# Designs tried in a protein design run: peptides against a protein of PDB entry 5VVV. Part 111

Target 1, 276 residues: chain A of PDB entry 5VVV
Amino acid sequence: FLCGVVEGFYGRPWVMEQRKELFRRLQKWELNTYLYAPKDDYKHRMFWREMYSVEEAEQLMTLISAAREYEIEFIYAISPGLDITFSNPKEVSTLKRKLDQVSQFGCRSFALLFDDIDHNMCAADKEVFSSFAHAQVSITNEIYQYLGEPETFLFCPTEYCGTFCYPNVSQSPYLRTVGEKLLPGIEVLWTGPKVVSKEIPVESIEEVSKIIKRAPVIWDNIHANDYDQKRLFLGPYKGRSTELIPRLKGVLTNPNCEFEANYVAIHTLATWYKSN
Target 2, 276 residues: chain A of PDB entry 5VVV as posed
Amino acid sequence: FLCGVVEGFYGRPWVMEQRKELFRRLQKWELNTYLYAPKDDYKHRMFWREMYSVEEAEQLMTLISAAREYEIEFIYAISPGLDITFSNPKEVSTLKRKLDQVSQFGCRSFALLFDNIDHNMCAADKEVFSSFAHAQVSITNEIYQYLGEPETFLFCPTEYCGTFCYPNVSQSPYLRTVGEKLLPGIEVLWTGPKVVSKEIPVESIEEVSKIIKRAPVIWDNIHANDYDQKRLFLGPYKGRSTELIPRLKGVLTNPNCEFEANYVAIHTLATWYKSN

## One batch from the design tools (peptide; made by RFdiffusion4, then SolubleMPNN)

Design b2_p18_5_s4 (from b2_p18_5, 8 letters changed)
Fold by OpenDDE base, seed 3:
Structure b2_p18_5_s4 (fold): chain B 276 residues (1-276), chain A 18 residues (1-18)
Amino acid sequence: as target 1 above (276 residues)
Amino acid sequence: SDNDIAIEFLEQRTKEEL
């Protein structure tokens, strides 16, 4: 069971010292996972093709080493979906080289994120793939196999919550393709009925699990505040029954952008996880 | 509710950043 934090918000990423402090807190609270997915990290999303510099490489190696020291699984995410041409073998090769570099830093767990992107494929991809879901699954499976089928590999769908599913969760052709074609060793991220789910009912997890043919990992935006600069949610982790735990592969909270505001968010998640 | 406004804003921001 993956339990911890995703750094998955828009806005200023956490600094390396904050991330190391996070790992100490995660270990202390018996949580086990950190997903590196900061939307405004240029080499994560907008410039996903760009290799890390020597200085950036040293920072990432140090960060990954720190995660290992605290027994935290470091998952490196990349979000190529803004401008990747899925059918172009050069693009696939570029993605492979980027993930090879991160693997050389000592990273062993990875994620491909296709959240917050246009559903329309380019003309070249439309000639090769039957749908956007087929294109995403194809590259995800290829990368997963190329990396030697790592123990932890995550996929974030474009339809990552109930409100983004067309026509709905149970009838989504996109999620059906993901469930049928995504390799079984790849985990699927999900935010619940909404992007920010006030509640995640057990029935809603049973519904999505049926179509994706696996238990999801919850990307939980309950404490996210990147969407409202005036909002600071300091409430406990709630609206999630402990009956979800046996029905999930994990829970990763995407918390407030303000690092120091996340004590309650992370601590109450840890209490929830241990109460099962 | 503040959560509903938040959800609409995230859904809008995700659509506007698209």
Scores: peptide ipSAE 0.022, ipTM 0.675, DockQ to the pose 0.381
Fold by OpenDDE base, seed 5:
Structure b2_p18_5_s4 (fold): chain B 276 residues (1-276), chain A 18 residues (1-18)
Amino acid sequence: as target 1 above (276 residues)
Amino acid sequence: SDNDIAIEFLEQRTKEEL
């Protein structure tokens, strides 16, 4: 069971010292996972093709080493979906080289994120793939296999919540393709019925699990505030029955952008997790 | 929900910055 934090918000990413402090807190609270997915980290999303510099490499190596020191699984995410051409072998090779570099930093766990992108393929991809889901699954499976089938590999679908599913969760051709064609060892991220789910009912997890043919990892936006930086979500982790725990592969909270605001959010997630 | 719309707005913002 993956339990911890995803740094997945828009806005200023946390600094390396904050991330190291996070790992200390996660260990102390018996949480085990950090997903590196900061939207405004340029080489994560907008400039995903760009290799890390020597200086950035040193920082990431140090961060990954710190995660290991605190027994926190460091999952490196990349979000190529803004401008990738899935059918272009050069794009695939570029993605491979980027993840090879991160592997050299000592990273062993990875994620491909296709959240917050257009649901349309370019003309070149339409000639090769039957659907957007087929394109995403193809590259995801190829990357997963290329990396030697790492123990932890995550996929974030474009339809990552109930409200984004067309026509709905149980009938989504996109999610059906993901469920049928995504390799079984790849986990699927999900935010619940909504992007920010006030509640995540058990039945909603049963529904999505059926179509994706696996238990999801919750990307939980309950404490996310990137959409309203004037607000801080300081309340406890709530609206999630502990009956979800046996039906999930994990829960990763995407909390407030303000690092120091997240004490209650993360601590109460840990309490929730340990209450099962 | 208002939250979903807000995140969609952030998505659009990110696309406009490219």
Scores: peptide ipSAE 0.029, ipTM 0.672, DockQ to the pose 0.555
Fold by OpenDDE base, seed 2:
Structure b2_p18_5_s4 (fold): chain B 276 residues (1-276), chain A 18 residues (1-18)
Amino acid sequence: as target 1 above (276 residues)
Amino acid sequence: SDNDIAIEFLEQRTKEEL
């Protein structure tokens, strides 16, 4: 069971010292996972093709080593979906080289994220793939296999919550393709009924699990505040029955952008997790 | 929900900055 934090918000990423402090807190609270997915990290999303500099590499190596020191699984995410051409073997090779570099930093767990992108494929991809889901699954499977089938590999769907599913969760051709074609060793991220879900009913998890043919990892935006910089979500982790725990592969909270605001959010997630 | 719309707005903003 993956339980911890995803740094997945828009806005200023956390600094390395904040991330190290996070790892200390996670360990103390018996949480086990950090997903590196800061939207405004240039080489994560907008410039995903760019290799890390020597200085950036040293920072990431230090961060990954710190995660290991605190027994936190460091999952490196990349979000190539803004401008990748899935059918272009050079693009696939570029993605492979980027993840090879991160592997050299000592990273062993990875994620491919296709959240917050348009459902439209370019003309070249439309000639090769039957749908956007087929394109995403193809590259994800190829990368997963290329990396030697890591023990932890995550996929974030474009339809990552109920409100983004067309026509709905249970009838989504996109999620059906993901469920049927994504290799079984790849975990699927899910956010619940909404982008920010006040509640995640058990029935909603059963519904999505059926179509994706696996228990999801929750990317939980309950404490996310990147959409409203004037608000801080300081309340407890709630609206998730503990009955979800045996039906999930994990829960990763995407919390407030303000690092110090997240004590209650993360601590109460830990309490929730240990209450099962 | 209002929150979903707000996230969609952030998505749109990010796309416009490209």
Scores: peptide ipSAE 0.032, ipTM 0.697, DockQ to the pose 0.571
Fold by OpenDDE base, seed 4:
Structure b2_p18_5_s4 (fold): chain B 276 residues (1-276), chain A 18 residues (1-18)
Amino acid sequence: as target 1 above (276 residues)
Amino acid sequence: SDNDIAIEFLEQRTKEEL
């Protein structure tokens, strides 16, 4: 069970010292996972093709080493979906090289994120892939296998919540393709019925699990505030039955952008997780 | 609802970055 934090918000990423402090807190609270997915980290998303500089590499190596020190699984995410051409072998090779570099930093767990992108493929991809889901699954499977089938590999679908599913969760051709074609060792991220789910009913998890043919990892935006930085979500982790725990592969909270605002959010997630 | 605003914002940001 993956339980911890995803740094997955838009806005100013956390600094390395905050991330190290997070790892210390996660360990203390018996949480086990950090997903590095800061949307405004240029080399994560907008410039995903760009290799890390020597200085950036040193920082990431230090961060990954710190995660290991605190027994936190560091999952490196990349979001190539803004401008990747899935059918272009050079793009696939570029993605491989980027993840190879991160592997050299000591990272062993990875995620490919296709959230918050257009559903339309370019003309070249339309000639090769039957659908956007087929393109995403193809590259994801290839990367997963290329990396030697790491123990933890995550996929974030473009339809990552109930409201983004067309026509709905149980009938989504996109999610059906993901479920059928994504290799079984790859986990699927899900935010619940909504992007920000006030509640995640058990039935909603059963529904998505059926179509994706696996228990999802919840990317939980309950405490996310990147959409309204004038608000701080200081309340407890709630609206999630503990009955979800045996039906999930994990829960990663995407909390407030303000690092220090997240004590209650993360602590109460830990309490929730341990209450089972 | 607050959740609907959040969805709209994320959708808007996605649209602005695309």
Scores: peptide ipSAE 0.034, ipTM 0.694, DockQ to the pose 0.668

Design b2_p18_6_s1 (from b2_p18_6, 11 letters changed)
Fold by OpenDDE base, seed 3:
Structure b2_p18_6_s1 (fold): chain B 276 residues (1-276), chain A 18 residues (1-18)
Amino acid sequence: as target 1 above (276 residues)
Amino acid sequence: SDNDIAIEFLKERQKKEL
C-alpha cells in the first residue's frame, strides 16, 4: 500500500530542504511514499525532453538518497503529454533517455502522467493509434518494459476523475482501453469522483476499479490549494472511509503549496491509514 | 464543481505557457 505525498501542484515547487523535511515527517508518521510531480518543474512537464544539468542531477541524486535514508519510496513522475508525438520513435527514445538519466540518480520507481492535457491527438498519431488511450497505453507499456518492469510504476490517465470521464466512469471508452491494454503491473492514479473530491465513496472506487481492472492509487486533492490561492484547508483528512484501504493500491495526498501548512493534512492521512 | 472549474482554468493557463 503506497501512502504518502504527491508533490503534484501547480506553483512554486518545494525546495530540496523542504522535501528532505517531508521525508523525515513521512518516516516519523509511518508513511512510505513520495511522488515527485511538481507541475512547474520545467523538466518534469513543459521541457520534459530536456536532460537535467550536472547541478540539477546532483540535487536529484541527493534528494533520492535522502528519501532512501528515511525509507521513503521516491517515485519520479514525468508529464510528456502536452506536446509529445506518441507515434514518433524519436520522442519515445527521448523519454527513455530522460528516464535513464533519472535511473542513474538511483531512482527505481516511476510515473507517466497524462493529466491536464487535451484529448486530441496530432495527425501523425491518429494514423497510428485507434484512440488517445491507445497512444498513451502504448508508450506507457513500452517505457515500463524498457525500464525492466519496476516494482512501482504509475500511470495518470487523462480521465483521472469521475467528472472527466465521458460519458461516465463505467462506460468510458478511454478508461476501458486503459483497463484492457495497460500492463497489469502498472498502477493507475485516480482523484475520486472529482478533481477535488470532498468524498470518495467506496462504490465509486469499486466502479473505477472494475473498468481499469485494478485497485487505483488515490491522488488526493482534498488539501490542494493551487487552484485557489485564497484557500488554505487545515482540516483533517476526511470523507474517505477506512473501508477504502483494502480496495486501493495507495493514497498520495497532494497538499497545500505552502509546505508548512501541511502538518495536519499529512498527519491525519497517517492516522487514517493506521486506523484500519 | 467550482473546484473542477478552477483546476480546468489552471490547466488552460499552463497550456498557454508552452
Scores: peptide ipSAE 0.046, ipTM 0.744, DockQ to the pose 0.557
Fold by OpenDDE base, seed 1:
Structure b2_p18_6_s1 (fold): chain B 276 residues (1-276), chain A 18 residues (1-18)
Amino acid sequence: as target 1 above (276 residues)
Amino acid sequence: SDNDIAIEFLKERQKKEL
């Protein structure tokens, strides 16, 4: 069971010292996972093709080593979906080289994110792939196999919540393709009925699990505040029954942008996880 | 900024769910 934090917000990323402090807190609270997915990290999303510099490599190696010291699984995410051409072998090769570089930093766990992108394929991809889901699954499976089938590999679908599913969760052709064609060793991220789900009913997890043919990992936006920088979400982790735990592969909370605001959010997630 | 566009895109998605 993956339980911890995703740094998945828009806005100023956390500094390396905040991330190391997070790992210390996660270990103390018996949480086990950190997903590196900061939307405004240039080489994560906007410039995903660019290799890390020597200085950036030293920082990432130090961060990954710190995660290992605190027994925290460090998952490196990349979001190529803004401008990748899935049918172009040079693009696939560029993605492989980027993940090889991160693997050399000592990273062993990875994520491919296709959240917050246009649902339309380019003309070149339409000639090769029958749908956007087929294009995404093809590259994800290829990358997963290329990396030697790592123990933890995550996929974030473009339809990552109930409200984004067309026509709905149980009938989505996109999620059906993901469930049928995505390799079984790849985990699927999900935010619940909404992007920011006030509640995640057990029945909603049973519904999505059926179509994706696996238990999801929850990307939980309950404490996310990047959509309203004037608000801080300081309340406890709530609206999730402990009956979800045996029906999930994990829960990763995407908390407030302000690192110091997240004590209650993360501590109450840990209490919730241990209550099962 | 590119950040503002991304936040607006998120806000528009979130507003469709409210």
Scores: peptide ipSAE 0.061, ipTM 0.744, DockQ to the pose 0.090
Fold by OpenDDE base, seed 4:
Order: sequence, then structure tokens, then C-alpha cells
Structure b2_p18_6_s1 (fold): chain B 276 residues (1-276), chain A 18 residues (1-18)
Amino acid sequence: as target 1 above (276 residues)
Amino acid sequence: SDNDIAIEFLKERQKKEL
């Protein structure tokens, strides 16, 4: 069971010292996972093709080493979906080289994120792939296999919540393709019925699990505030029955952008997790 | 800024879900 934090918000990323403090807190609270997915990290998303500099490499190596020191699984995410051409072997090779670099930093767990992108493929991809889901699954499977089938590999679908599913969760051709074609060792991220789900009913998890043919990892935006920086979500982790735990592969909270605002959010997630 | 666009995009998504 993956339980911890995803740094997955838009806005100023956490500094390395905050991330190290996070790992210490995660260990103390018996949480085990950090997903590096800062939307405004240029080399994570907008410039996903760009290799890390020597200085950035040193920072990431230090961060990954710190995660290991605190027994936190460091999952490196990349979000190539803004401008990747899935059918272009050079793009696939570029993605491989980027993940090879991160692997050299000592990272062993990875995520491919296709959240917050348009559903439209370019003309070249339409000639090769039957759907956007087929394109995403193809590259994801290829990367997963290329990396030697890491123990933890995550996929974030473009339809990552109930409201983004067309026509709905159980009938989504996109999620059906993901479920059928994504290799079984790859985990699927899900935010619940909504991007910010006030509640995640058990039935909603059963529904999505059926179509994706696996238990999802919850990317939980309950405490996310990047959509409203005038608000801090200081409340406890709520609206998630502990009955979800046996039906999930994990829960990663995407909390407030303000690092110090997240004590209650993360601590109460830990309490929830240990209450099963 | 790219951040502003991203936040607006996220806000629009959140508004569609409300």
C-alpha cells in the first residue's frame, strides 16, 4: 500500500529542505511514499525533454538519497503529454534518456502523468494509434518495460476522475483501453469522483477498479489549494472510509502549496491509514 | 505567467465539477 504525499500542485515547488523535512515527517508517521510531480518544475512538464544540469542532478541525487535514508519510496513523475508525439520514436527515445538520467540518480520508481492535457492527438499519432488511450498506454508500457519493470510504476490517466470520464466511469472507452492494455504491473492514479473529491465513496472505487482492472492509487486533492491560493485546507483527512484501504493500491495526498500548512493533512492521512 | 494559465485551467476544471 502506497501512502504518503504527491507534490503535484501548480505553483511554487517545495524546496529541497522542505522535501527532506517531509520525508522525516512521513517516516515518523509511518508513511512510505513521495511522488515528485511538481507541475511548475520545468523539466517535469513544460520542458520534459530537457536533461537535468549538473547542479540539478546533484540536488535530485541528494533528494533521492534522503528519501532512501528515511525509508520513503521516491517516485519520479514526468508529464510529457503537453507536446509529446507518441508515434515519434525520437520522442520515446528522449523520454527513455530522461528517465535513464533519473535512474542514475538512484531513482527506482517512476510515474507517467497524462493529467491536465487535451484529449486530441496530433495528426501523426492519429495515423498510428486508434485512440489517445492507446497512444498513452503504448508509450507507458514501453517505458515500463524499458526500465526493467520497476516495482512501482504509476500512470495518471487523462480521465483521472469521474467528472472527466466520457460518457462516465463505467462506460469510458478511454479507461477501458487503459484497463485492457496497460500492463498489470502499472498502477493507475485516480482523484475520485472529482478532481477535488469531498468524498470518495467505496462504490466509486469499485466502479473505477472494474474498468481499469486494478485497484487505483488515489491522488487525493482534498487539501490541494493551488486552484484557490486564498484558501488553506487545514482540516483533517475526511470523506474517505477506511473500507477504501483494502480496495486501493495507495493514497497520495496532494496538499496545500504552503508546505507548513500540511501538518494536519498528512498526519490525519497517517492516522486514517493506520486505523484499518 | 504559465502558472496563472495552469491555475485558471485548474479553476475551470473545478468549476465544471461544481
Scores: peptide ipSAE 0.052, ipTM 0.744, DockQ to the pose 0.090; fails the geometry check
Fold by OpenDDE base, seed 5:
Structure b2_p18_6_s1 (fold): chain B 276 residues (1-276), chain A 18 residues (1-18)
Amino acid sequence: as target 1 above (276 residues)
Amino acid sequence: SDNDIAIEFLKERQKKEL
């Protein structure tokens, strides 16, 4: 069971010292996972093709080593979906080289994120792939196999919540393709019925699990404030029955952008997790 | 919900900065 934090918000990424402090807290609270997915980290999303500099490499190596020191699984995410051409072998090769570099930093766990992108393929991809889901699954499976089938590999679908599913969760052709064609060792991220789910009913997890043919990892935006940085979500982790735990592969909270605001959010997630 | 709209707006903002 993956339990911890995703740094997945828009806005200023956390600094390396904040991330190291996070790992200390995660270990102390018996949480085990950190997903590196900061939207405004340029080489994560906007400039996903760009290799890390020597200085950035040293920082990431140090961060990954710190995660290991605190027994926190460091999952490196990349979000190529803004401008990738899935059918272009050069794009696939560029993605491979980027993940090879991160593998050299000592990273062993990875994620491909296709959240917050347009649902339309370019003309070149339409000639090769039957659907956007087929394109995403193809590259995801290829990358997963290329990396030697790492123990932890995550996929974030474009339809990552109930409100983004067309026509709905149980009938989504996109999620059906993901469920049928995504390799079984790849985990699927999900935010619940909504992007910010006030509640995640058990029935909603059973519904999505059926179509994706696996238990999801919750990307939980309950404490996310990137959509309104004038607000801080300081309340406890709530609206999730502990009956979800045996039906999930994990829960990763995407909390407030303000690192210092997240004590209650993360601590109460840990309490929730340990209450089962 | 208002939150989904706000996040969708953030997505649209980020797409326009490309």
Scores: peptide ipSAE 0.054, ipTM 0.755, DockQ to the pose 0.562

Design b2_p18_6_s2 (from b2_p18_6, 7 letters changed)
Fold by OpenDDE base, seed 1:
Structure b2_p18_6_s2 (fold): chain B 276 residues (1-276), chain A 18 residues (1-18)
Amino acid sequence: as target 1 above (276 residues)
Amino acid sequence: SDNEIAIKFLEEKRKEEL
């Protein structure tokens, strides 16, 4: 069971010292996972093709080593979906080289994210793939196999919550393709009925699990505040029955942008997890 | 633009929270 934090917000990313402090807190609270997915990290999303510099490599190596020291699984995410051409072998090769570089830093767990992108393929991809889901699954499976089938590999669908499913969760052709064609060793991220789900009913997890043919990992936006910088979410982790735990592969909370605001959010997630 | 996409999805999050 993956339980911890995803740094998945828009806005200023956390600094390396904050991330190291996070790992210490996660270990202390018996949590086990950190997903590196900051939207405004240039080489994560907007400039995903660009290799890390020597200086950036040294920082990432140090961060990954710190995660290992605290027995936290470090998952490196990349979000190529803004401008990747799935059918172009040069694009696939570029993605492979980027993940090879991160593997050399000692990273062993990865995520490929297709959240917050337009639900359309370019003309070249339409000639090769039957649908957007087929294109995404194809590259995801190829990358997963290329990396030697790592123990932890995550996929974030473009339809990552109930409100984004067309026509709905149970009848989505996109999610059906993901469920049927995505290799079984790849985990699927999900935010619940909404992007920011106040509640995640057990029945809603049973519904999505059926179509994706696996238990999801929750990307939990309950404490996310990137959409309203005038608000801080300081309340406890709530609206999730502990009956969800045996029905999930994990829970990763995407908390407030302000690192110092997240004590209650993360601590109460840990209490919730240990109550099972 | 990349920023326009980000703003769109942030606005959707805001609307769901209100």
Scores: peptide ipSAE 0.412, ipTM 0.889, DockQ to the pose 0.081
Fold by OpenDDE base, seed 4:
Structure b2_p18_6_s2 (fold): chain B 276 residues (1-276), chain A 18 residues (1-18)
Amino acid sequence: as target 1 above (276 residues)
Amino acid sequence: SDNEIAIKFLEEKRKEEL
């Protein structure tokens, strides 16, 4: 069970010292996972093709080493979906080289994120792939296999919540393709019925699990405030029955942008997790 | 633009929280 934090918000990423402090807190609270997915990290999303500099490499190596020190699984995410051409072998090779570099930093767990992108393919991809889901699954499977089928590999679908599913969760051709064609060792991220789910009913997890053919990892935006930084979500982790735990592969909270605001969010997630 | 996409999805998140 993956339980911890995803740094997955828009806005100023956390600094390395905050991330290290996070790892300390995660360990203390018996959480086990950090997903590196800061939307505004230069080389995570907008410039995903660019290799890390020597200085950036040193920082990431240090960060990954710190995660290991605190027994936190460091999952490196990349979000190529803004401008990748899935059918272009050079793009696939570029993605491989980027992930090879991160692997050299000591990272062993990875994620491909296709969240917050338009549900469209370019003309070249339309000639090769039957659908957007087919394109995403193809590259995801290829990367997963290329990396030697790491123990933890995550996929974030473009339809990552109920409200983004067309026509709905159970009938989504996109999610059906993901379920059928995504290799079984790859986990699927899900935010619940909504992007920001106040409640995540058990039935909603059963529904999505059926179509994706696996238990999802919850990317939980309950405490996310990137959409309204005038608000801080300081309340407890709630609206999630502990009955979800046996039906999930994990829960990663995407909390407030303000690192200092997240004590309650993360601590109460830990309490929730340990209460099962 | 990348920023426009971000704004779009942030707005969707905001709408869900209203």
Scores: peptide ipSAE 0.396, ipTM 0.885, DockQ to the pose 0.082
Fold by OpenDDE base, seed 3:
Structure b2_p18_6_s2 (fold): chain B 276 residues (1-276), chain A 18 residues (1-18)
Amino acid sequence: as target 1 above (276 residues)
Amino acid sequence: SDNEIAIKFLEEKRKEEL
């Protein structure tokens, strides 16, 4: 069971010292996972093709080593979906080289994120793939296999919540393709019925699990505030029955952008997780 | 722009919470 934090918000990424402090807190609270997915990290999303510099490499190596020191699984995410051409072998090879570099930093767990992108393909991809889901699954499976089938590999669908599913969760052709074609060792991220789910009913998890043919990892935006920086979400982790735990592969909270605002969010997640 | 895409999805998130 993956339980911890995803740094998955828009806005200023956390600094390395904050991330190290996070790992210490995660260990102390008996959480086990950090997903590196800061939207405004340029080489994570906008410039995903660009290799890390020597200086950036040293920082990431140090960060990954710190995660290991605190027994936190460091998952490196990349979000190529803004401008990748799925059918272009050069794009696939570029993605492979980027993840090879991160593997050299000591990273062993990875994520491919296709959240917050337009649900369309370029003309070249339309000639090769029957749907957007087929294109995403193809590259995800290829990368997963190329990396030697890491123990932890995550996929974030474009339809990552109930409100983004067309026509709905159970009838989504996109999610059906993901469920049927995504290799079984790849985990699927899900935010619940909404992007920010006030509640995640057990029945909603059973519904999505059926179509994706696996228990999801919850990317939990309950404490996310990137959409309204005037608000801080200081309340406890709530609206999730502990009955979800046996039905999930994990829960990763995407908390407030302000690092110091997240004590309650992360601590109460830990309490929730240990209460089962 | 990539920033415009981010803004769009942030606005969508905001609308769900309102």
Scores: peptide ipSAE 0.372, ipTM 0.879, DockQ to the pose 0.082
Fold by OpenDDE base, seed 5:
Structure b2_p18_6_s2 (fold): chain B 276 residues (1-276), chain A 18 residues (1-18)
Amino acid sequence: as target 1 above (276 residues)
Amino acid sequence: SDNEIAIKFLEEKRKEEL
């Protein structure tokens, strides 16, 4: 069970010292996972093709080493979906090289994120793939296999919540393709019925699990505030029955952008997790 | 633009919270 934090918000990414402090807290609270997915980290999303510099490499190596020191699984995410051409072998090779570099930093767990992108393929991809889901699954499977089938590999679908599913969760051709064609060792991220789910009913998890043919990892936006920087979500982790735990592969909270605001959010997630 | 996409999805998040 993956339980911890995803740094997955828009806005200023956390600094390395904050991330190290996070790892200390995660360990102390018996959480086990950090997903590196900061939207405004340029080489994560906008410039996903760009290799890390020597200086950036040293920082990431140090961060990954710190995660290991605190027994936190460091999952490196990349979000190529803004402008990748799935059918272009050069794009695939570029993605491979980027993940090879991160592997050299000592990273062993990875994620491919296709959240917050347009649900359309370019003309070149339409000639090769039957659907957007087929394109995403193809590259995801290829990368997963290329990396030697790492123990933890995550996929974030474009339809990552109930409200984004067309026509709905149970009948989504996109999610059906993901469920049928995504290799079984790859985990699927999900935010619940909504992008920001006040509640995640058990039935909603059963529904999505059926179509994706696996238990999801919750990307939980309950404490996310990137959409309203005037608000801080300081309340406890709530609206999730502990009955979800045996039906999930994990829960990763995407909390407030302000690192210092997240004590209650993360601590109460830990309490929730340990209460089962 | 990357910013336009981000704004769109952030606005959708805002609408879900109202």
Scores: peptide ipSAE 0.393, ipTM 0.883, DockQ to the pose 0.082

